# Peptides against a protein of PDB entry 6GMG: the designs that were tried, part 358

Target 1, 331 residues: chain A of PDB entry 6GMG
Amino acid sequence: DSDDRVTPPAEPLDRMPDPYRPSYGRAETVVNNYIRKWQQVYSHRDGRKQQMTEEQREWLSYGCVGVTWVNSGQYPTNRLAFASFDEDRFKNELKNGRPRSGETRAEFEGRVAKESFDEEKGFQRAREVASVMNRALENAHDESAYLDNLKKELANGNDALRNEDARSPFYSALRNTPSFKERNGGNHDPSRMKAVIYSKHFWSGQDRSSSADKRKYGDPDAFRPAPGTGLVDMSRDRNIPRSPTSPGEGFVNFDYGWFGAQTEADADKTVWTHGNHYHAPNGSLGAMHVYESKFRNWSEGYSDFDRGAYVITFIPKSWNTAPDKVKQGWP

## One batch from the design tools (peptide; made by RFdiffusion4, then SolubleMPNN)

Design b2_p28_8_s2 (from b2_p28_8, 15 letters changed)
Fold by OpenDDE base, seed 3:
Structure b2_p28_8_s2 (fold): chain B 331 residues (1-331), chain A 28 residues (1-28)
Amino acid sequence: as target 1 above (331 residues)
Amino acid sequence: DENAKRAELINNANAEAEAKAAAKEAAR
């Protein structure tokens, strides 16, 4: 077990949450209280409220990945990831911009690359694709029908994703989803599944064969989206953290935020649920906290990370972990 | 220092989570 990690105890099914604490556009609470909210709001299977299982509580207790893990029903694979990168902005800023006082050239280039990602456009691309997938799922009762529908939808929209290989994460994502194959999940029926979105923040400078500067300040060329599709090749993401830039400095390797399937059209009004660290109530880190952040708060990220990917996966429609509307905090 | 230690602890837990998930998948 993780050093001092504790699985939160079971919460009674009828236990109502305590009020969340509002803070700078976020709502936060301790993990035990989030479990209470989750049971009241998100736990429903086939319309029936469920107690969070020991396994689910254990997953949740691992912190920043735990929220996405519990709500998606699987550990994040990150295979179907989207982003948006402004190449013109990047080139222009490199040409015309100047390093800040005390900023190295490598630090400047890394920062400019980070700032050249458009988080809103990346998120919108993922939402667009998820919508296409959901239309393809709607009346498909086998995988072949789903894939045929998907190809038709992409052709109608002249979407570059239509050119992806059949083995691409884009086309294989559904079949590789455990809950799709489960009897109480999709039961191999695509029409019982829906596309959902989460986000991963991570470090670009993960290549150990690259320069120390790239590991410290970012690799400007790493994890860029493919033109036309917006797909990010995540195969080189090995959860390697940013290298320290000063003695005693350390960085976390990733952060995850859960969006699900909210229908709010205004990106700025969408709610992202995420955790701070693993639950260690008796340890140095303390109790795990769960945050419900607006998009602005989530997309800001931390200095630990210079990439944000928006990932599509699938859950059964019978699960309520990705409702159309998410309310921030409690009540 | 405290920052480095904190990050190490979190990263270790993250690695454990991944390993646990992988073990479950392998058991299927």
Scores: peptide ipSAE 0.689, ipTM 0.957, DockQ to the pose 0.930; fails the geometry check
Fold by OpenDDE base, seed 1:
Structure b2_p28_8_s2 (fold): chain B 331 residues (1-331), chain A 28 residues (1-28)
Amino acid sequence: as target 1 above (331 residues)
Amino acid sequence: DENAKRAELINNANAEAEAKAAAKEAAR
């Protein structure tokens, strides 16, 4: 049990949000006020506003994962993840670079690996794939038609994803989405669904059988994208946090950011929605806050994490949790 | 010490969320 976690109370459907507060280029508000905004902007099903349910409020109350959970309609599975890694940069920096003053060799290698990931290219790859998937969904009325369309699109683009196994998370992602099977969701009709994107930040050094140095400073070889496809094998991600390097130090195991299906072409202008921690208004952590960050603010991450992945999932087109345009803050 | 305690609390809540989600999926 999370000590002192509280589910936020219901907000009246017509209650308008209070203004958000600026915080280092982000817009910030308390979770209750985000619920108000969510009901006004993101809650629409088939064009009708909905009050956030108790279940949704409970999901949201768990913090960073809660924002993605509420907006995607399911707990993140992270099966279809993309990243970009500059192998030439990594090799060159290892060969020609030197540890900083006081930096161990393991710390140097971990840092160089972290810096060799290109967050913008990783995000762009996910958007590219989501676009291909959306084209495949548009005129497909059954899963077979969707898969056929997807294979054709990939072949036309000479995309390496065309060589993925039929059992790959890439091809199975739609069928494994609960909202696809729901009567009020996709109802097994791919043309009623759209691809959406969220991001996960996590630690690479999760292997308990590895060296202590890898657990403390990162595993340079872990969670790299496959060449050509950009797919990241997330099977070894068990939400294990970074190991402390000094007494009293502790790290959070993950962070989630919601992007959805924004059409803004400039990555720097895209808005990412995320939470700080679970809602504990009467506890030591205090009330949960929700942030709407620009891509630069999101992609920077924290020292807790050395990996970022961009994950594709699906939601019904009738949901407004992933609009084409997202406005940062309120009003 | 405060940072470590904070991280522990957050990680515990994250584990709880995952467990709840898994339980719901198993019940479908």
Scores: peptide ipSAE 0.697, ipTM 0.958, DockQ to the pose 0.924
Fold by OpenDDE base, seed 4:
Formats: C-alpha cells, structure tokens, sequence
Structure b2_p28_8_s2 (fold): chain B 331 residues (1-331), chain A 28 residues (1-28)
C-alpha cells in the first residue's frame, strides 16, 4: 500500500462544490471538492448524473494518473501517442549553440533536444488525428466499417498514417479499449464511441544500458515522433524517473493531464485537469489537490520531465467525462 | 533529503496504481 494513501469518502450526489482557488494561473481545489464537481458536471451517463463509485474514488486517489484514469475509464496505456519535433532547430542549435556556463555537453544536448519539441504542434496533431478518427466512427456500426472509413479519410487528406501497419496502435486502439466491448459502453459499435486526448510528461533517459549522462540529462534521440505521422514509439517508456545529478535529488516518474474532447479552437484557452500527488490527508504529502490548468500552465511541465506526448484513447459518447466545453474552476 | 523522499513516495504510489490496474485487467 502507498504510504498513508487514503481513498476519499463518498460525496452526496447533490452536494455542490465549494469555490476553487487560484493557484499560479490555474484553478485549484482539494480532491473531495473535485469529486463534488465531477458528480455535477462529468458523471453523467446517458444523461443521468451518477455518484462516483468507490472504485473510481480509489483510482482518483492515486494522484495525477488518477484524474486521467477516472475520466477515461481505464488506466493509461499510452499506445497512440503524438508529438512534434523540430529537427532543423535541433541541428542548428547543436551546431551553432554552446553550453552555458557550468553546463556539460550532455546537459546542453539534453536541453536543446527538450526545447526542440513543440508542445502546441504536438497537441494540434493529436487533435487533427482525433477529428479524423471521430469522422470515421460517426457512421460505422462495426470495426471493419470503422477501419474502412479511417483509411478513406487518411487517403483523402494524404496523411502518412495511411501507410501504418494494421497491427499499429493507430488501427488497433479502438478494439483494445475495454469500454468499446462493454454492453453499456460501445457494445462493439464504433459509432457509440468518440476519440479523447490526454497528455503524459515523462523522462527520455530511461535506458538502463545507456550512459549515466543520458539518464541524468536526457537522451536527445529518444521518444522522437516519426516524420509525417507524428507517432511516438512509447514501448520503451517504463515509468523510470530521471536520475539524480546531485546527492539528495529525486524526480517523479510521470505526470498526466486530462483534456478530453474540448472543441475550443485556441489551444491556449483549453483546460487541462491534473493532480499533484496521491491523497494522504494524514501523511507527509497531505491531501491530494486537483488543478484545472490552461494549456500554457500544463505544457510548461517540470524539470522532472523532458518529453510530452499527447495520447488518443476512446470513451463511450454516453459518458460526459469529455464535454465539448470545460469551464475552469467553480462556479 | 525531503525532495528525494517526496519523489520516492509518489513513485511508489504510481507503481502501486499500475500494479492494481494490471491485476484488474488480468482478472477479466
């Protein structure tokens, strides 16, 4: 068991949340109050408000991953991930740039690689692909029809994803979604599902056989998107944290942010929901807090991470965990 | 060091979450 982790108690179905508080340009509240908001706004299944179950509250209590877990209905698999990397910028900075004072060559290369990722373009690519997938889902009543529609959409757009293998996470993602197969979910009907997006922040230097410098300062070549598709191979992501560079230093292995299916065209106005740590109201970490951040606040990340991926998964259209519009805070 | 301890606690909880999810999937 997690040290002092507690599952938040049930909240009455009709209990309204207390006002959120501003925190570093984001809206912030304690996890119990987020449960209240979730029940009022996001809990609806087939138009009916529901109390968050004990299982869902337990998932939520694990912190940042818990927010994505409860809203997507499954633990993140991260198979269908997108990013954007500016290769020309990377090469130019390596060639013409120099390490800062006191910065090693490995630190310099790791930093330049991190800065060569464009979070906004990565997010936009994921949204583009999600839109294509949603069009393919719309009138498809079996998986074969969905795949045919998807291939047609990709061909019409001359999208490089059309060349992906049938075994690729791109084509297998729907069939591998538990809620797609559930009777009260998709019931094997693609037209009952919609694509949703979440983001993961993680460390590039996870290869234990690589140099210590890569583990400490990042692997410049790791977790880059494939040209044309924007797909990131996540198979080597094993939730290994950054290695400490000094005694007493420690890093968290990942962070997750929930976007869902917001229709706001301006990326800077989109809302990302995430947690700080597991719920330990009587422990050293304290109560879990939930943040609703704008894209700029989310995409900044932390020094713990040098990669950001935008991941597509699916939920039933009958769920309201991914509404078209998300309002930051309460009321 | 408080920072290292905090990170360790969070990482342990994250590992536990993954293990629970895997166990649930295996039970299906």
Amino acid sequence: as target 1 above (331 residues)
Amino acid sequence: DENAKRAELINNANAEAEAKAAAKEAAR
Scores: peptide ipSAE 0.697, ipTM 0.958, DockQ to the pose 0.937
Fold by OpenDDE base, seed 2:
Structure b2_p28_8_s2 (fold): chain B 331 residues (1-331), chain A 28 residues (1-28)
Amino acid sequence: as target 1 above (331 residues)
Amino acid sequence: DENAKRAELINNANAEAEAKAAAKEAAR
């Protein structure tokens, strides 16, 4: 058991949340108050409010992953991940750039690689793909029809994803979604499902067989998107944190942000929901806080991480955990 | 160091979450 982790108590279904607090350009609240908001805004199944279950509250209590877990209905698998990497910028900076004063070559290369990722383009790619998937889902009443529709959509758009193998996470993601198979979920009907997006921040230097420098400063070659598709191979992501560069330094292994299915066209106006740490109200870490951040705040990330991936999964349309519009904070 | 301890605690909790999720999937 995590030291001092506590599952937040149940909140009455009709309890309204307290106002959120501003925190460095984002809205912040304690986890118990987020549960109240969640029950009022996101809990709906077939139009009816639901109390957050004990299981859901337990998931939520684990911190940053908990927000995505509760809203997606499953622990993040991260299999269908997208990013954007500017290869020309990377090569040019390596060739013509110079390490900063006191910066090692490995630090320089790691930093240049990190800066060569375009978070906005990565997010946009995921949104584009999610839109294609949603069109393919709309009139499909079995998986075969969905896959046929998907291939047609990709062909019409001349999208490189059309060349992916049938076993690719791109094509298998729906069938591997538990809620798709559930009677009260998709019931094996693709038209009852919709694509949703979350983001994961993590460390590139996870290979234990690599140099210590890569583990400390990043692996410039790791977790790059495939050209044309934007797909990131996440198979080597084992939730290994950045290695300390000095004694006493420590890094968190990941952060998750929930976007869902917002229709706001301006990326900068989209809202990302995430948590800080597991709920330990009587422990050293204290109570868990939930943040609703704008894209700029989310995409900035932390020094713990040098990669951001935008991941597609699916939820039943009957769930309201991914509404078209998300309001930051409360009221 | 407080920073290292904090990170360790969070990472341990994250590992526990992953383990619980894996156990649930295995039971399906």
Scores: peptide ipSAE 0.697, ipTM 0.958, DockQ to the pose 0.954

Design b2_p28_8_s3 (from b2_p28_8, 16 letters changed)
Fold by OpenDDE base, seed 4:
Structure b2_p28_8_s3 (fold): chain B 331 residues (1-331), chain A 28 residues (1-28)
Amino acid sequence: as target 1 above (331 residues)
Amino acid sequence: DESAKKAELINKAGKEAEEKARALEAAK
C-alpha cells in the first residue's frame, strides 16, 4: 500500500554516516544513513556540499526508482535503453534444447530467452555509447553542434546508431533532459552535461492481449535489442509485473540500479546503488534500505524479471551524483 | 504524468531470502 510511504526527515549537512552493513557481497544501510552519505559524497553542486532537499528526500522515498530519481534529477523515462541478445544462442537452444522435467514449453522458451541476454555486454554497449556521447558533448556549446559531433563520432566508428532517425530517443535524449535546460544546470550548453547510466529490470510478458503463458513465463520476442545498435524499444514497458503462476504468488514490477559515470574499466568492480522498497517506517514494509552492490550482484536480478536494460541519461557536470569513483559502503 | 508513474510503483519486499540463497549457491 503506497499510502504508508513517508518522506525521510532531513539530516544535518555535516552529519557523518554510520558504518554500512555488509550483506552478501554488497553494502546495506537504512535510507536515513544513505542521505548522510549522499550529502557527504554525492550532494556537491559546483564543489559545494548540499543538504538533500525535501523534494529530493521525497523522490528517494519511493525505493529503488527513488535512488535513480534523486541522482539523475528526473524520474526515469527509460527511452534510451541498451541490451545485448545472443540470437544464435537462442535459436540453438530452442532447437537442440529440451524442457526440463516439469517445465512447460512456454517456461522453457521464456527461460532460454532470458538466458540469451548478456548483461555484461549490454552494460558494455551502454558504456561505449555513453563515451561517444561524452566526446560529442565536450566541445559543443549548442544542441546543433552536439548532434553534428555525435554523427561524426558515429561515422568514424562505423556505428549503426548513425542511421537512427533524428526523432529517435538517441538524438532527442539531451534536449528532453530537464536539467539541460535549467539555468543552474546545462543552461542549454551541451558541454556542461555528461552522459550517465542506470539499469532497469522488468518483465517481458506485459502484453495483456498475449497468451497467459507469455504473461506467466515471459515473452521470448519482447524487448530484444535491435541488431547493430543494441537499442531496446521500451515503449511497451508499462511497469506490469509478471503474472502469478500459482495462487498467492506475487511479483514486483521493476528494479532500478544507479551506476552513473564510473570510470572503472572492470565491470565486476563497478558499484550499483539501489533500494528495496518505498520508505514505510511505521508500515508493514518497514524502513527503506539502500544497497550498494557490485555488478555481479546487481545483474543477477530476481525471478520477478527476465529483462535488463541499461539506460543512458544526462546530468550536469557540476553535479557529483555520478563521480568517476564510487566507494562501496562506509567508511 | 508524474502522479501516474508514482501510482504504478510496486516495491520489492522479502528479497533478502532469495539473495541469501543465491549467495550460498555461488559459494559452492
Scores: peptide ipSAE 0.027, ipTM 0.602, DockQ to the pose 0.041; fails the geometry check
Fold by OpenDDE base, seed 5:
Structure b2_p28_8_s3 (fold): chain B 331 residues (1-331), chain A 28 residues (1-28)
Amino acid sequence: as target 1 above (331 residues)
Amino acid sequence: DESAKKAELINKAGKEAEEKARALEAAK
């Protein structure tokens, strides 16, 4: 029951975290211990360590989305999302491939579509775009200057994003970021902001007007990136989980992973921070745990999901929630 | 309640990891 969610208590500012536990290539800890780590490593604003506020602890308590929420400073809107889809592979596999034994046509098509997404290329695209945005931000002191810089950068790279409408999430993302407008944040100065990345896993078959097969096995045509840009229209994502394929089967609605702004060039060495569920220490779910996973562990996802998107948002440069280097676990 | 909808977002990964860990411990 959602009513069992509890906000984790405050942790002393100088309390050091306990060692994380290794778990199948991940580092794992209870949410309270993550708060301790967060205060030591990620809490810094303008170079000063901060105690996680009650509001931030409340955000964090929501589980996987809570990790992204507390580090980005806002609830994920998922408007500026990227993915990579191999259309040629998809068409070829549909034409020349065969359903597995016992696999329905709809199940086959859903699986082939899922397999046609490349998580690494999707992540790479998001990093590329974030890099362009960061260059555009660096010396821009108003939004107009930022937008002009973006257009110039995109033109120089012959990037298809240059053709996006001015109302596109790509161009509107910064102005729609609350921390950009905050006095202690960006204060309407783009040069005080930086692009950051998080990832969302979700189900493609969310259209209730579609066939039951699409809801059970995926919608092969849903949430594909636009050619050239890699942009995914997330407007139809309503956090609807996969429909059960058998009695008693249940799926979760989404997963979120926080990357931030790591500079590690090797995708496989990047660290993704995520939570398991909302914090319910006195409930059936138990205490929330936080995981720091390598990209391989994150990108593998679960059968609950057939889509992965890499989303760009912005945070103030004065925040240390997205450092250049993230160390897995503690110490 | 928007907060309730957010709270219903449970990640299976955490449960599976715990279940696997418990299974491994039980196998010892």
Scores: peptide ipSAE 0.025, ipTM 0.595, DockQ to the pose 0.042; fails the geometry check
Fold by OpenDDE base, seed 3:
Structure b2_p28_8_s3 (fold): chain B 331 residues (1-331), chain A 28 residues (1-28)
Amino acid sequence: as target 1 above (331 residues)
Amino acid sequence: DESAKKAELINKAGKEAEEKARALEAAK
């Protein structure tokens, strides 16, 4: 029960982290130790280390989403999401493939759909768009200038995003970012902001009006990216978990991974930070752990999820929650 | 609105077990 959630205590600003534990290609630590690392590495505002506030510690305590929440400065809205789907592969596998032994047709179709998403290409698309946005933000001192720059950049690249409506999440994302409007944040100056990326894993079969099979095995047609843009309509994501396929089976509603603004060109070398569950040191779930995973480990996801989206948001450049280089673990 | 968001947060611990299982399979 969420009632067992505890806010981690404050850590002294100068307390160094204990070494992270290697875990199957990941670096793992308890949430309290992550706070220590965060204060040393990511807490900087205008170049000055900050103690994680009580509010930030509370956000963090909510688990995987808490990591993204603390580092992005807002609860994820997931409005500007990207993915890549291989339609030809999907069609071909449906036509020529066969269900595995004991696999239902619905299960087969759900699996084939899941496998037709390319996480790496989805991530690369988000990075491409983030780069375009960052160029548009540069030297733009008002929103109008930013939007004009963005349109020019998209036109130069012949990007299908240029055809998006002015009210789309793509063009409205900056203005809808709280930190953009904050005096100590962007202060309504786009040039003070930068694009950052996080990822969400979730279940496709969330429509309660759909068949039980779709809720159990996935909806092959749900949450596909739009052709050309790669945009995913996330409006139907209501954080509904996968339906159990057997008695006693339960699934998680989502997972979030924080990437930020790493400049590492090799996707496989990028680091993704995420949590396992809400912090309940005195409860059945136990203490929250934070993982720093390579892209391969992150993108594999869990059986709980059959969709992955890569989401763009913005943070002030004065924050160090999204550095160019992220080191896995400690030291 | 904030309270509603909090209620939708992740509440499962089983991720570590699944990760371990996958890692063991990959090592085989």
Scores: peptide ipSAE 0.027, ipTM 0.601, DockQ to the pose 0.055
Fold by OpenDDE base, seed 2:
Structure b2_p28_8_s3 (fold): chain B 331 residues (1-331), chain A 28 residues (1-28)
Amino acid sequence: as target 1 above (331 residues)
Amino acid sequence: DESAKKAELINKAGKEAEEKARALEAAK
């Protein structure tokens, strides 16, 4: 029951975290201990360590999305999302492949579609775009200058994003970021902001008007990236979980992973921070746990999801929620 | 209520990871 959510208590600013525990190739800890780590490592504003506020603790308490929420400073809107889909592979597998024993045609098509997404290439595309955006931000002191710089950068790279409409989430993302407008944030100065990345896992078969098979096994045509740009239309993502295929089976609606702005060139060495569920220490779900996973562990996902998107948003450079290097676990 | 919907957000993936971790510990 949603009524069991509790805001974690405040942690003393100078309290050091307890060691993280290994959990299936991940570093794991309880949410309260993550707050301790967050205060020591990620809480800094203008170089000053901060206690996690009650509001931030409340955001965090929402689980996997809460981790991204507290670190990005806003609830994920998922408007600027990227993925990579191998259309040739998809077509070839549909044509030449065969359903597994006991696999329905719909299940086969859904699986082939899922397997045609390349999480690493999707992530790399988002990083590429974030890098372009960061270059455009660096010397821009107003939004117009940022947009001009962005267009120039895209033109220089012959990037298809240069053809996006001015109202596209790609161009409007900065202006729609609350922290950009805040006096203690960007203060309407793009050069004070940086692009950051998080990921969302979700189910493709969310259309209630579609066949039951698509809801159970995935919609092969849903949430594909646009050719050239890699942009995914997320407007149809309504946080609807996969439909059960058998009685008693249940799936969750989404998973969020926070990457930030790590500079590690090897994708496999990047660290993704995520939570398991909302904090319910007195409820059936129990206390929220936070995981720090390597990309391989994150990108593998779960059977609950057949889509992964890599989303770009912005935070003030004065925040330390997206450092260049993230260390897995504690110490 | 949007807030209510947010409060009901459960990540099974995390639970599965915990279950797997517990199973591994129990097997030791």
Scores: peptide ipSAE 0.025, ipTM 0.589, DockQ to the pose 0.056

